# Peptides against a protein of PDB entry 3J47: the designs that were tried, part 4

Target 1, 121 residues: chain A of PDB entry 3J47
Amino acid sequence: IRLTNQLKSLKGLQSKLKDVVEYLDKVINKELPINHTILGKLQDVFNLLPNLGTPDDDEIDVENHDRINISNNLQKALTVKTNDELMVIYISNLVRSIIAFDDLIENKIQNKKIQEQRVKD
Target 2, 69 residues: chain B of PDB entry 3J47
Amino acid sequence: YEEKEESNLAATKSMVKIAEQYSKRIEEEKELTEEELKTRYVGRQDPKKHLSETADETLENNIVSVLTA

## One batch from the design tools (peptide; made by RFdiffusion4, then SolubleMPNN; aimed at target 1 T82, target 2 T12; its pose is not in this set)

Design b1_p27_4_s2
Fold by OpenDDE base, seed 2:
Structure b1_p27_4_s2 (fold): chain B 121 residues (1-121), chain C 69 residues (1-69), chain A 27 residues (1-27)
Amino acid sequence: as target 1 above (121 residues)
Amino acid sequence: as target 2 above (69 residues)
Amino acid sequence: FEELLKLREELIKKGEELLKELEKKKA
């Protein structure tokens, strides 16, 4: 569910970006007038997006701390952070699995001992 | 898309919190493993069960964290 | 990352010890 939602959001964003690019191309080609409202919204999106072009080192750090942003540079930083987080989660899961497995084995041993005692009685 | 974006934002905030909690959970898992070892020596079923349950909770939290990531 | 790796290694080691104890009880 969560991954599916993330994929859907990413696909939606990709579609919106494609629409924006297509719109910008039409404006550049003078096929459509410059829609200032769309451009303003795009600018707002770009401003909310950490500097996508040449992220300064400081912006990279902020992006690294946050999950994968759609921009390639920010996406790299966010990908690294996401990978680190996933690694932590993986390690934690592994540890939990080991503990649970150990408990399961102990429970089996105890059950076996109880059965052996019952057979002797 | 908006619902997913909101979910992703919430997940991101949760992930940061999870990272902090993860370190604590790892320590809790270590303690549980030690308690399991102790419980094996003592032969007390209840302490072992408690350790196992805590380990399972830690595992579940990690799984949720991974799913949130 | 290194700290997490250390923690993982410690947990694996503890798990292996527990498994060995269980094997001894099973024998």
Scores: peptide ipSAE 0.399, ipTM 0.841, DockQ to the pose 0.083; fails the geometry check
OpenDDE base, seeds 1, 3, 4, 5: peptide ipSAE 0.386, 0.390, 0.367, 0.390; ipTM 0.830, 0.836, 0.835, 0.838; seeds 1, 3, 4, 5 fail the geometry check

## One batch from the design tools (peptide; aimed at target 1 L39 D44 L48)

Design b1_p28_1_s2 (made by RFdiffusion4, then SolubleMPNN; failed a check: too like the target's own chain; its pose is not in this set)
Amino acid sequence: LEELKKKIEEEVEKLDKKLKELLEKLEK

Design b1_p28_2_s2 (made by RFdiffusion4, then SolubleMPNN; its pose is not in this set)
Fold by OpenDDE base, seed 2:
Structure b1_p28_2_s2 (fold): chain B 121 residues (1-121), chain C 69 residues (1-69), chain A 28 residues (1-28)
Amino acid sequence: as target 1 above (121 residues)
Amino acid sequence: as target 2 above (69 residues)
Amino acid sequence: KLQEELKKKLEEAKKEFDEFLEKVKKLL
């Protein structure tokens, strides 16, 4: 469910970006007037997006390194954070799996002891 | 789209909280493993079962965290 | 024996996880 929502959000954003690019191309070609409201919102989005092209956005707060969001450079930092989070989750699952195995082994040993006691009676 | 973005933001906040809860869950899992060890010595099946259940819950939460990641 | 070995692996995995969590906390 959550991944599907994220994928839908990403697809929606991609579609919106494509619409903006198409709009910008039409404005460049003088086919349509510049929609200042859409451009303003895009500029706001772009300003909120870590500067994809300028290396100076390396200073964007360490907190943003982990967010999968829209900008490829931020996405790279976010990909690193996501990878680290995934590693933590993986190790966690591994630890839980090992604990579950320990419990299973102990249960098996107890079951064997119970069976051995029943055979002796 | 906004609902999914809000869900993703909530998910990210939940992931941070999950990381903290995960550290706590690892400790709970360790405690359960210690309880299993103790239960193995004390011969009480109940603490061992509780440990197993908590380890399973911890695993499920990690799987959900991976799926939400 | 096998349980002890599994427990040892679990402790190692938990330690690695804790170290990873600390790294993540430093990166956050």
Scores: peptide ipSAE 0.462, ipTM 0.856, DockQ to the pose 0.011; fails the geometry check
OpenDDE base, seeds 1, 3, 4, 5: peptide ipSAE 0.426, 0.446, 0.434, 0.438; ipTM 0.846, 0.850, 0.855, 0.842; seeds 1, 3, 4, 5 fail the geometry check

Design b1_p28_3 (made by RFdiffusion4; failed a check: too like the target's own chain)
Pose (drawn by RFdiffusion4):
Structure b1_p28_3 (pose): chain A 91 residues (1-28, 36-48, 72-121), chain B 63 residues (1-40, 47-69), chain P 28 residues (1-28)
Amino acid sequence: IRLTNQLKSLKGLQSKLKDVVEYLDKVIHTILGKLQDVFNLNNLQKALTVKTNDELMVIYISNLVRSIIAFDDLIENKIQNKKIQEQRVKD
Amino acid sequence: YEEKEESNLAATKSMVKIAEQYSKRIEEEKELTEEELKTRPKKHLSETADETLENNIVSVLTA
Amino acid sequence: ALKEKRREAFKELLEEAKEKGLIKEVEI
């Protein structure tokens, strides 16, 4: 789902660029200003990425913890299944 | 495009706030463990732990 | 040659956009 959403966003840019190229050819405004703003707003992320890296680490750790908890419950379920099997054999 | 942006936007506003959500997910995780212990309720605890993991995964994906 | 014309036209449009105040300063 996230991927489809990202693709939609990129699609808009692609079509937008084509339109802009065609527009320029024809010319040979507000949208242009907006685009410029967006441009000014990965490069910059480079410095910002430094911080993101730290936060990514934290969210990796949280994921690990959750995986451990899931494993725990999984073990309990396995044990219950074994007990059920034993009971059936007895019967 | 908008729908997709909307989902992304929520992912970004959650990333700004994740310090509090992390502490609440930490607690939830612990709660799940407690429920399991009682069972040894167990199911409820397990579900809570799964939810906490899912929240972490969504945070990582948004990043 | 077509690229040069585009550049020229693009720059002119950006100048016009600046004069009209369509381009905003970005602060982060």

Design b1_p28_3_s2 (made by RFdiffusion4, then SolubleMPNN; from b1_p28_3, 9 letters changed)
Fold by OpenDDE base, seed 2:
Structure b1_p28_3_s2 (fold): chain B 121 residues (1-121), chain C 69 residues (1-69), chain A 28 residues (1-28)
Amino acid sequence: as target 1 above (121 residues)
Amino acid sequence: as target 2 above (69 residues)
Amino acid sequence: SLEEKRKEVLEKLLEEAKKKGLIKKVEI
């Protein structure tokens, strides 16, 4: 049950991330105006994401394209961060699944041993 | 801009912390699995179950932490 | 055997854990 719920949550997050990417692509392509509210929420989500390494690549040549590039770079950084978080969640769920599987195998082994003992008895 | 940057920095730091916590929990889960294996060889059913449950709880907490982040 | 399957699962867990450790190293 819990693993299933986690998987569902991860899928939901993945869907949301996909929607964000699609939105960002539309903004980049000028198909949609920049929605500041969506960007703000994304930024909030990304801000809740761990600091992907120092933008010490501050040497993004901040030419006039730089502000848009900074916003895009921030969004990209945030996307990467979100992906990293999703990966962590995925790995965690995988580990849980493996542990649960190990327990299942152990239970089966025990049940088999119990049956073998009963047959001997 | 600065406030947003500060908020982003804080959030980023929080996520790093969550990632660290997650890594620690994953290691704890592995240890629990190894203990379950050991317990399986000892033939103690209850300890193995407990280890499995603890591993599951650890993973759940990690997932919740990542989702909350 | 059931025991072999258990070992296989444990090995998979170990591999996944190692992969996570590698991911962490890349994030640093």
Scores: peptide ipSAE 0.401, ipTM 0.835, DockQ to the pose 0.012; fails the geometry check
OpenDDE base, seeds 1, 3, 4, 5: peptide ipSAE 0.389, 0.394, 0.394, 0.378; ipTM 0.828, 0.828, 0.838, 0.828; seeds 1, 3, 4, 5 fail the geometry check

Design b1_p28_3_s3 (made by RFdiffusion4, then SolubleMPNN; from b1_p28_3, 11 letters changed)
Fold by OpenDDE base, seed 1:
Structure b1_p28_3_s3 (fold): chain B 121 residues (1-121), chain C 69 residues (1-69), chain A 28 residues (1-28)
Amino acid sequence: as target 1 above (121 residues)
Amino acid sequence: as target 2 above (69 residues)
Amino acid sequence: DIEEKRKEVLNKLLEEAKKKGLIKEVVL
């Protein structure tokens, strides 16, 4: 179940990324207007993705630089927020893994005690 | 696409609720560790198993929360 | 810091696991 859910989430992310790229390409080609709602959700998704390197798009015009810098700073701030959320999730998984490990150890100890009792009988 | 965006917004609201539930899950995890302690003292398999199952459920819920994030 | 508090909780859980001898008996 878990692995299937991870695969489903990853496939969902991949599909969303593909849709984003296709949307961005259409916006770059001036085929579609910039949808601020899609861009905001993309920003939320990019913030959820740790360190996908900003493509070094060296050639973006000066008037877009302030909006892109504000967008990059907001994207950076949202990336920090997402990193914090990912960190919380990571710690939660680590804690659960430790508890599950402790339970496995206890089960192993109990099994060993049962085996030692069976050898004494 | 809109359904996935609505699902992501619901997932983000669920993540805020997951942060609150995370504090509660940490407390449930502590209770599980305390029940493991109690079960070690009682030497009965059943309370330990129930504690392990509740820890596993707590772990699964965090993993699902991580995967939904 | 929320992260630091979480590390402290994790460390407490690890210390409790160590105190319970769980880690030592599996190595034996």
Scores: peptide ipSAE 0.383, ipTM 0.834, DockQ to the pose 0.009
OpenDDE base, seeds 2, 3, 4, 5: peptide ipSAE 0.400, 0.418, 0.396, 0.369; ipTM 0.842, 0.846, 0.841, 0.831; seeds 2, 3, 4 fail the geometry check

Design b1_p28_3_s4 (made by RFdiffusion4, then SolubleMPNN; from b1_p28_3, 12 letters changed)
Fold by OpenDDE base, seed 2:
Structure b1_p28_3_s4 (fold): chain B 121 residues (1-121), chain C 69 residues (1-69), chain A 28 residues (1-28)
Amino acid sequence: as target 1 above (121 residues)
Amino acid sequence: as target 2 above (69 residues)
Amino acid sequence: EREKKRKEVLDKLLEEAKKKGLIKEVKV
């Protein structure tokens, strides 16, 4: 469900971005008047996008947690955070698997003891 | 799109909470392993099953967290 | 630091798995 929603959001963002590009191309070609409202909203979205253009890629420890595939520099910081979260989840899954394996071994030992008792009787 | 963005924000907040819960789940999983060790000594009784069930629940929660990331 | 903490958790899990004999029984 969550992955599907993220994929749907990404597809929606991609579709909107494509629509904006197509709109901008039509405006450049003088086929359509400049819709200031759409441009203003897009500009607001771009301004809310973390600064893509500054080459100081390394220092923006923007603790912004979420893997929004937002543009490059914040996306790197978000990717690092996501990698950290994925690592924690991986370790947790490994721990659970080890516990489940321990329980399986214990169950096997118990079953073996039960069989040995049944053979002695 | 807005619902998905809200779901992503909720997922991110959930990831932070999952990181905290992860530390707690690791501790719960260790406790389960210790109870299982104790249950090996006590024989067929309920603590081992409870440990296994709690370990499974901890694993499922981690898998759901990975799938949400 | 986070990676170090993760490694400590992994090492602790490995030790617990060893204590439970899980690693030894796979060899037998």
Scores: peptide ipSAE 0.432, ipTM 0.855, DockQ to the pose 0.008; fails the geometry check
OpenDDE base, seeds 1, 3, 4, 5: peptide ipSAE 0.363, 0.419, 0.357, 0.346; ipTM 0.835, 0.849, 0.833, 0.833; seeds 1, 3, 4, 5 fail the geometry check

Design b1_p28_5 (made by RFdiffusion4; failed a check: the pose's geometry)
Pose (drawn by RFdiffusion4):
Structure b1_p28_5 (pose): chain A 91 residues (1-28, 36-48, 72-121), chain B 63 residues (1-40, 47-69), chain P 28 residues (1-28)
Amino acid sequence: IRLTNQLKSLKGLQSKLKDVVEYLDKVIHTILGKLQDVFNLNNLQKALTVKTNDELMVIYISNLVRSIIAFDDLIENKIQNKKIQEQRVKD
Amino acid sequence: YEEKEESNLAATKSMVKIAEQYSKRIEEEKELTEEELKTRPKKHLSETADETLENNIVSVLTA
Amino acid sequence: AAAAELKAEAAAARAELEAALAKLEAAL
């Protein structure tokens, strides 16, 4: 789902660029200003990425913890299944 | 495009706030362990732990 | 601080772009 959403966003840019190229050919405004703003707003992320890396680490650790909890419950389920099997054999 | 951006936007606003959500997920995790222990309720605890994991995954995907 | 600088750079770039477009309309 997230991927489809990202693609939609990129699609708009691609179409938008084509339109802009055609517009420029024809000319040979507000949208242009907006685009410029967006440009000014990955490169900058470079410095910002430094912080993001730290936060990514924290969200990785949280995920690991969750995985451990899930394993625990999983073990309990397995034990229950084994007990059920034993009971069936006895029967 | 908008629908997709909306979902991304929520992922971003969650990332700004995640410090509090992390502490609440930490607690939830612990709660699910407690429920399991009682069973040894167990199912409820397990569900809570799964929810916490899922929230962490969603935070990582957003990042 | 960096956000304020970026907003100022964005405003400047927009103004330069509007000035360039006005020159282009006048040349046309």

Design b1_p28_5_s1 (made by RFdiffusion4, then SolubleMPNN; from b1_p28_5, 20 letters changed; failed a check: the pose's geometry)
Amino acid sequence: SLLKKLQELAEKNREELLKQLEELLKKL

Design b1_p28_6_s3 (made by RFdiffusion4, then SolubleMPNN; failed a check: too like the target's own chain; its pose is not in this set)
Amino acid sequence: SEELKKKLEELLKLIKEKEEENKKLLEE

Design b1_p28_8 (made by RFdiffusion4)
Pose (drawn by RFdiffusion4):
Structure b1_p28_8 (pose): chain A 91 residues (1-28, 36-48, 72-121), chain B 63 residues (1-40, 47-69), chain P 28 residues (1-28)
Amino acid sequence: IRLTNQLKSLKGLQSKLKDVVEYLDKVIHTILGKLQDVFNLNNLQKALTVKTNDELMVIYISNLVRSIIAFDDLIENKIQNKKIQEQRVKD
Amino acid sequence: YEEKEESNLAATKSMVKIAEQYSKRIEEEKELTEEELKTRPKKHLSETADETLENNIVSVLTA
Amino acid sequence: AAAAEEFADAALEAAEAAAEAAEAAAEA
């Protein structure tokens, strides 16, 4: 789902670029200003990425913890299944 | 495009706030362990732990 | 044209939100 969403966003840019190229050819405004703003707003992320790296680490750790908890419940389920099997054999 | 951006936007606003959500997910995790212990309720605890994991996964995907 | 303007607006808002989120993360 996230991927489909990202693709939709990129699609708009691609189409938008094509339109802009055609527009320029024809010319040979507000949209242009808006695009410039967007441009000004990965490069910058470079410095910002430094912080993101730290935060990514924290969210990795959280995921690990969740995985451990899931494994715990999984073990309990396995044990219950084994007990059920044993009871069936007895019967 | 908009629908997709909306989903992404929510992922971003959650990333700004995740310090509090992390502490509440930490607690939730512990709660699910408690429920399991009682069972040894167990199911409820397990569900809570899974939810916490899922919230962490969603945070990582957004990042 | 209207659709392109809406798209540009949405792209700008998304970029602004991303920048604000990055600033907030740097301040943390």

## One batch from the design tools (peptide; aimed at target 1 D19 K41 V45)

Design b1_p29_1 (made by RFdiffusion4)
Pose (drawn by RFdiffusion4):
Structure b1_p29_1 (pose): chain A 91 residues (1-28, 36-48, 72-121), chain B 63 residues (1-40, 47-69), chain P 29 residues (1-29)
Amino acid sequence: IRLTNQLKSLKGLQSKLKDVVEYLDKVIHTILGKLQDVFNLNNLQKALTVKTNDELMVIYISNLVRSIIAFDDLIENKIQNKKIQEQRVKD
Amino acid sequence: YEEKEESNLAATKSMVKIAEQYSKRIEEEKELTEEELKTRPKKHLSETADETLENNIVSVLTA
Amino acid sequence: DAVTAAALEALAEAEELLAEALKESAEAE
């Protein structure tokens, strides 16, 4: 789902660029200003990424913890299944 | 495009706030362990732990 | 951090501006 969403966003840019190229050919306004703003707003993320790396680490750790908890419950389920099997054999 | 951006936007606003959500997910995780212990309720605890993991995964995907 | 928060706010703004630009391009067409 996230991927489809990202593709939709990129699609708009691609179409937008084509339109801009055609527009410029024809010319040979507000949208252009807006695009410039967006441009000013990956490169910048470079410095910002430094912080993001730290936060990514924290969310990795949290995921690991969750995985451990899931494994715990999984073990309990396995044990219950084994007990059920034993009971059936007895019967 | 908008729908997709909406989903992404929520992922971003959650990333700004995740410090509090992390502490509440930490607690939830512990709660699920407690429930399991009682069972040894257990199901409820397990569900809570799964939810916490899922919230962490979503945070990582947004990043 | 404050820098991270400001950066994410800026990203939201960039997304809003792009959405507006796309709407205006669709209207122009």

Design b1_p29_4 (made by RFdiffusion4)
Pose (drawn by RFdiffusion4):
Structure b1_p29_4 (pose): chain A 91 residues (1-28, 36-48, 72-121), chain B 63 residues (1-40, 47-69), chain P 29 residues (1-29)
Amino acid sequence: IRLTNQLKSLKGLQSKLKDVVEYLDKVIHTILGKLQDVFNLNNLQKALTVKTNDELMVIYISNLVRSIIAFDDLIENKIQNKKIQEQRVKD
Amino acid sequence: YEEKEESNLAATKSMVKIAEQYSKRIEEEKELTEEELKTRPKKHLSETADETLENNIVSVLTA
Amino acid sequence: AAEAKAEANEKFLDALKEAAEAALAAAEA
């Protein structure tokens, strides 16, 4: 789902660029200004990425913890299944 | 495009706020463990732990 | 038709600005 969404966003840019190229050919306004703003707004992320790296680490750790909890419950389920099997054999 | 951006936008606004959501997910995780212990309720605890993990995964994907 | 395309592009770019600003704010936090 996230991927489809991202693709939709990139699609708009691609089409937008094509339109802009055609527009310029024809010319040979507000949209252009908006584009420029967007441009000014990965490069910049470079410095910002430094912080993001730290935050990514924290969210990795949280994922690990969740995985452990899931394993725990999984073990309990396995044990219950084994007990059920034993009961059946007895019967 | 908009629908997709909306989903992304929510992922961003959650990233700004995640410090509090992390502490509440930490607690939820613990709660699940408690429920399991009682069972040894257990199912409820397990569900809570799974939810906490899922929230972490969503946070990582957004990042 | 050209005007409708322009309006759609403007809305699209506004949404990109909002998303970029939100991303920057998230990075700064």

Design b1_p29_4_s1 (made by RFdiffusion4, then SolubleMPNN; from b1_p29_4, 24 letters changed)
Fold by OpenDDE base, seed 1:
Structure b1_p29_4_s1 (fold): chain B 121 residues (1-121), chain C 69 residues (1-69), chain A 29 residues (1-29)
Amino acid sequence: as target 1 above (121 residues)
Amino acid sequence: as target 2 above (69 residues)
Amino acid sequence: SEEERKKKLLKELELEIKSLKEKLKALLS
């Protein structure tokens, strides 16, 4: 469910971004007048997400490089940290699985012992 | 879209908390394993069960963490 | 290097899981 919601949100964002790009292209080509309201909103978005459209990694905050970024842009800057965290999670899952299996095996062994004892009685 | 965004935000916050608790969970898992070993010697079913349950909980938390990541 | 270390750990865990699975199967037989 969560993954599905994320995908939907991403698709929606992608569509909106495409619309914005198309609009900007029309403005640049002087096909449409400059809409100050739209530009203002776009500026606000960029102020909140400064790395959204800039391919330049130059503004990647070095301090956050080792931190998991929530935002895709910030996460791109923190890709290394994100990968490390993902690896840790994976390892943890494996450890939990191993423990669970060990317990299962022990339970089975105990059950067999109980059964054998019952047969002897 | 808004509902999904809210869900994602909540998940992100959850991930931060999970990261902070990760070390503690690892230690708890180790303790459970030790209890299982002890239970094998003492013949007490309860400690073994508890260890198994804790391991399962740890696994579930990891899965949630992965989903949040 | 850290990523590689994690990868190694993952492989070890996978092997352990497989081993446990086989043991479980043996017990069920």
Scores: peptide ipSAE 0.399, ipTM 0.854, DockQ to the pose 0.013; fails the geometry check
OpenDDE base, seeds 2, 3, 4, 5: peptide ipSAE 0.377, 0.389, 0.387, 0.397; ipTM 0.811, 0.851, 0.856, 0.853; seeds 2, 3, 4, 5 fail the geometry check

Design b1_p29_5_s2 (made by RFdiffusion4, then SolubleMPNN; its pose is not in this set)
Fold by OpenDDE base, seed 5:
Structure b1_p29_5_s2 (fold): chain B 121 residues (1-121), chain C 69 residues (1-69), chain A 29 residues (1-29)
Amino acid sequence: as target 1 above (121 residues)
Amino acid sequence: as target 2 above (69 residues)
Amino acid sequence: TKALNEMLERQEEAAKLLREAMEELLKKK
């Protein structure tokens, strides 16, 4: 369910981005007048998006270093954090699996001892 | 779309919380493993079972965290 | 009995490896 919702949101964003690109291309080609309203809304959205374009603003707010998958450059740092988080989750799952197996083995040993005792009996 | 975006934002906040909880769960898992080891030495079934159950719960929570990530 | 002991040993090794992996992840953070 959650993954499906994320995918749907991403698809919606992708579709909108495509529409904007198509609109920009038509404006460049002088085929259509600039829809100022759509462009303004898109600019607002772009301003709310972490600035993808300028590599030079060294104000990597140190506070955002710990957060997951947002847009490209911030997204790269965020991707590293996401990878680290995924790695931690993976290791934790592995640990839990091993512990569960240890318990299963112990249960099997106990069952065997009980069976051996019953046979003596 | 907006509902999914809101859900994703909530999920992201939950992931941060899960990461903190994960560190705690790792410690809990270690404690359980120690109890299991002690149970092996003492020959008592009950502490080992409890350790196993807690390890399973920890595993389940990690799986849920991965699925939420 | 022998097979069970071998399985136990493998699990103990796996648990140790997992603990080591967790420690390495903690060091990287």
Scores: peptide ipSAE 0.391, ipTM 0.849, DockQ to the pose 0.013
OpenDDE base, seeds 1, 2, 3, 4: peptide ipSAE 0.414, 0.399, 0.436, 0.405; ipTM 0.848, 0.845, 0.851, 0.854; seeds 1, 2, 3, 4 fail the geometry check

## One batch from the design tools (peptide; aimed at target 1 V45 L48, target 2 T12)

Design b1_p30_3 (made by RFdiffusion4)
Pose (drawn by RFdiffusion4):
Structure b1_p30_3 (pose): chain A 91 residues (1-28, 36-48, 72-121), chain B 63 residues (1-40, 47-69), chain P 30 residues (1-30)
Amino acid sequence: IRLTNQLKSLKGLQSKLKDVVEYLDKVIHTILGKLQDVFNLNNLQKALTVKTNDELMVIYISNLVRSIIAFDDLIENKIQNKKIQEQRVKD
Amino acid sequence: YEEKEESNLAATKSMVKIAEQYSKRIEEEKELTEEELKTRPKKHLSETADETLENNIVSVLTA
Amino acid sequence: AEAAAEAAEAAAEAAEAAAEAAEAAAEAAE
């Protein structure tokens, strides 16, 4: 789902670029200004990424913890299944 | 495009706030464990732990 | 284009908040 969303966003840029190229050919306004703003707003992320790296680490740790909790419940389920099997054999 | 952006936007606004959500997910995780212990309720605890893990996964995907 | 600008601003804000969230996470761990 997230991927399909991202693709939609990139699709708009691609089509937008094509339109802009055609527009410029014809010419040979507000949209252009807006695009420039967007440009000014990965490069910049470079420095910002430093911080993101730290946060990514925290969210990795949280995921690990969750995985451990899931494993715990999984073990309990396995044990219950084994007990059920034993009961059946007895019967 | 908009729909997709909306979902992404929510992922961003959650990333700004995640410090509090992390502490609440930490607690929830613990709660799940408690439930399991009682069972040894167990199911409810397990579900809570799974939810916490899912919230962490979503945080990582957004990042 | 406006939506892309808003998304870019939101992304910058999220990046700025990352360090504060990491520090807060470290403090909570202690």

Design b1_p30_3_s2 (made by RFdiffusion4, then SolubleMPNN; from b1_p30_3, 18 letters changed)
Fold by OpenDDE base, seed 5:
Structure b1_p30_3_s2 (fold): chain B 121 residues (1-121), chain C 69 residues (1-69), chain A 30 residues (1-30)
Amino acid sequence: as target 1 above (121 residues)
Amino acid sequence: as target 2 above (69 residues)
Amino acid sequence: LELLQKQAQAQLEALEAAGENAKKALELLK
């Protein structure tokens, strides 16, 4: 459910972005007037989003390097952090699996003991 | 879309909390294992069950963490 | 306008990558 919702949100954003691109193309071709409100909002979004398109900007502050994978180029640096977090999650899942397995073994042993007792009665 | 966005925001906040709680969850898992061992030796069914339940809870939390990551 | 278009394209690409990652995560859960 959560992942599905995230995917839906992403899809919605993608559609909106596509519409903006199409609008910009129409404005360039002088087919439609510029919607200043939409453009302003889009600019704000871009200012908040890491510069995905400029690989050359050396100024990506080292401090942001440790943060999680939101978007591709900044995402490369962020990917390292994301990978570390994913590793931790993976280890946690393994530990949970081991505990669950231990419980299963114990349950099996108990069941066997109960069966042996029933045979003696 | 709005509901999903809200869910994603909540998930992001949860991730920060998960990072802090992760160490605690690992310790809880260890405690469950110890209880299972004790139950096996004492022959008491209840401690073993409790350990199993705690292990399951820890597993569920990890799954939620994966979904949020 | 050209700068805005470039920014919009970059955002679209980022969103597409995120979408693909989310799809992969969903597949892993199945």
Scores: peptide ipSAE 0.441, ipTM 0.846, DockQ to the pose 0.045
OpenDDE base, seeds 1, 2, 3, 4: peptide ipSAE 0.454, 0.470, 0.446, 0.479; ipTM 0.853, 0.857, 0.846, 0.860; seeds 1, 2, 3, 4 fail the geometry check

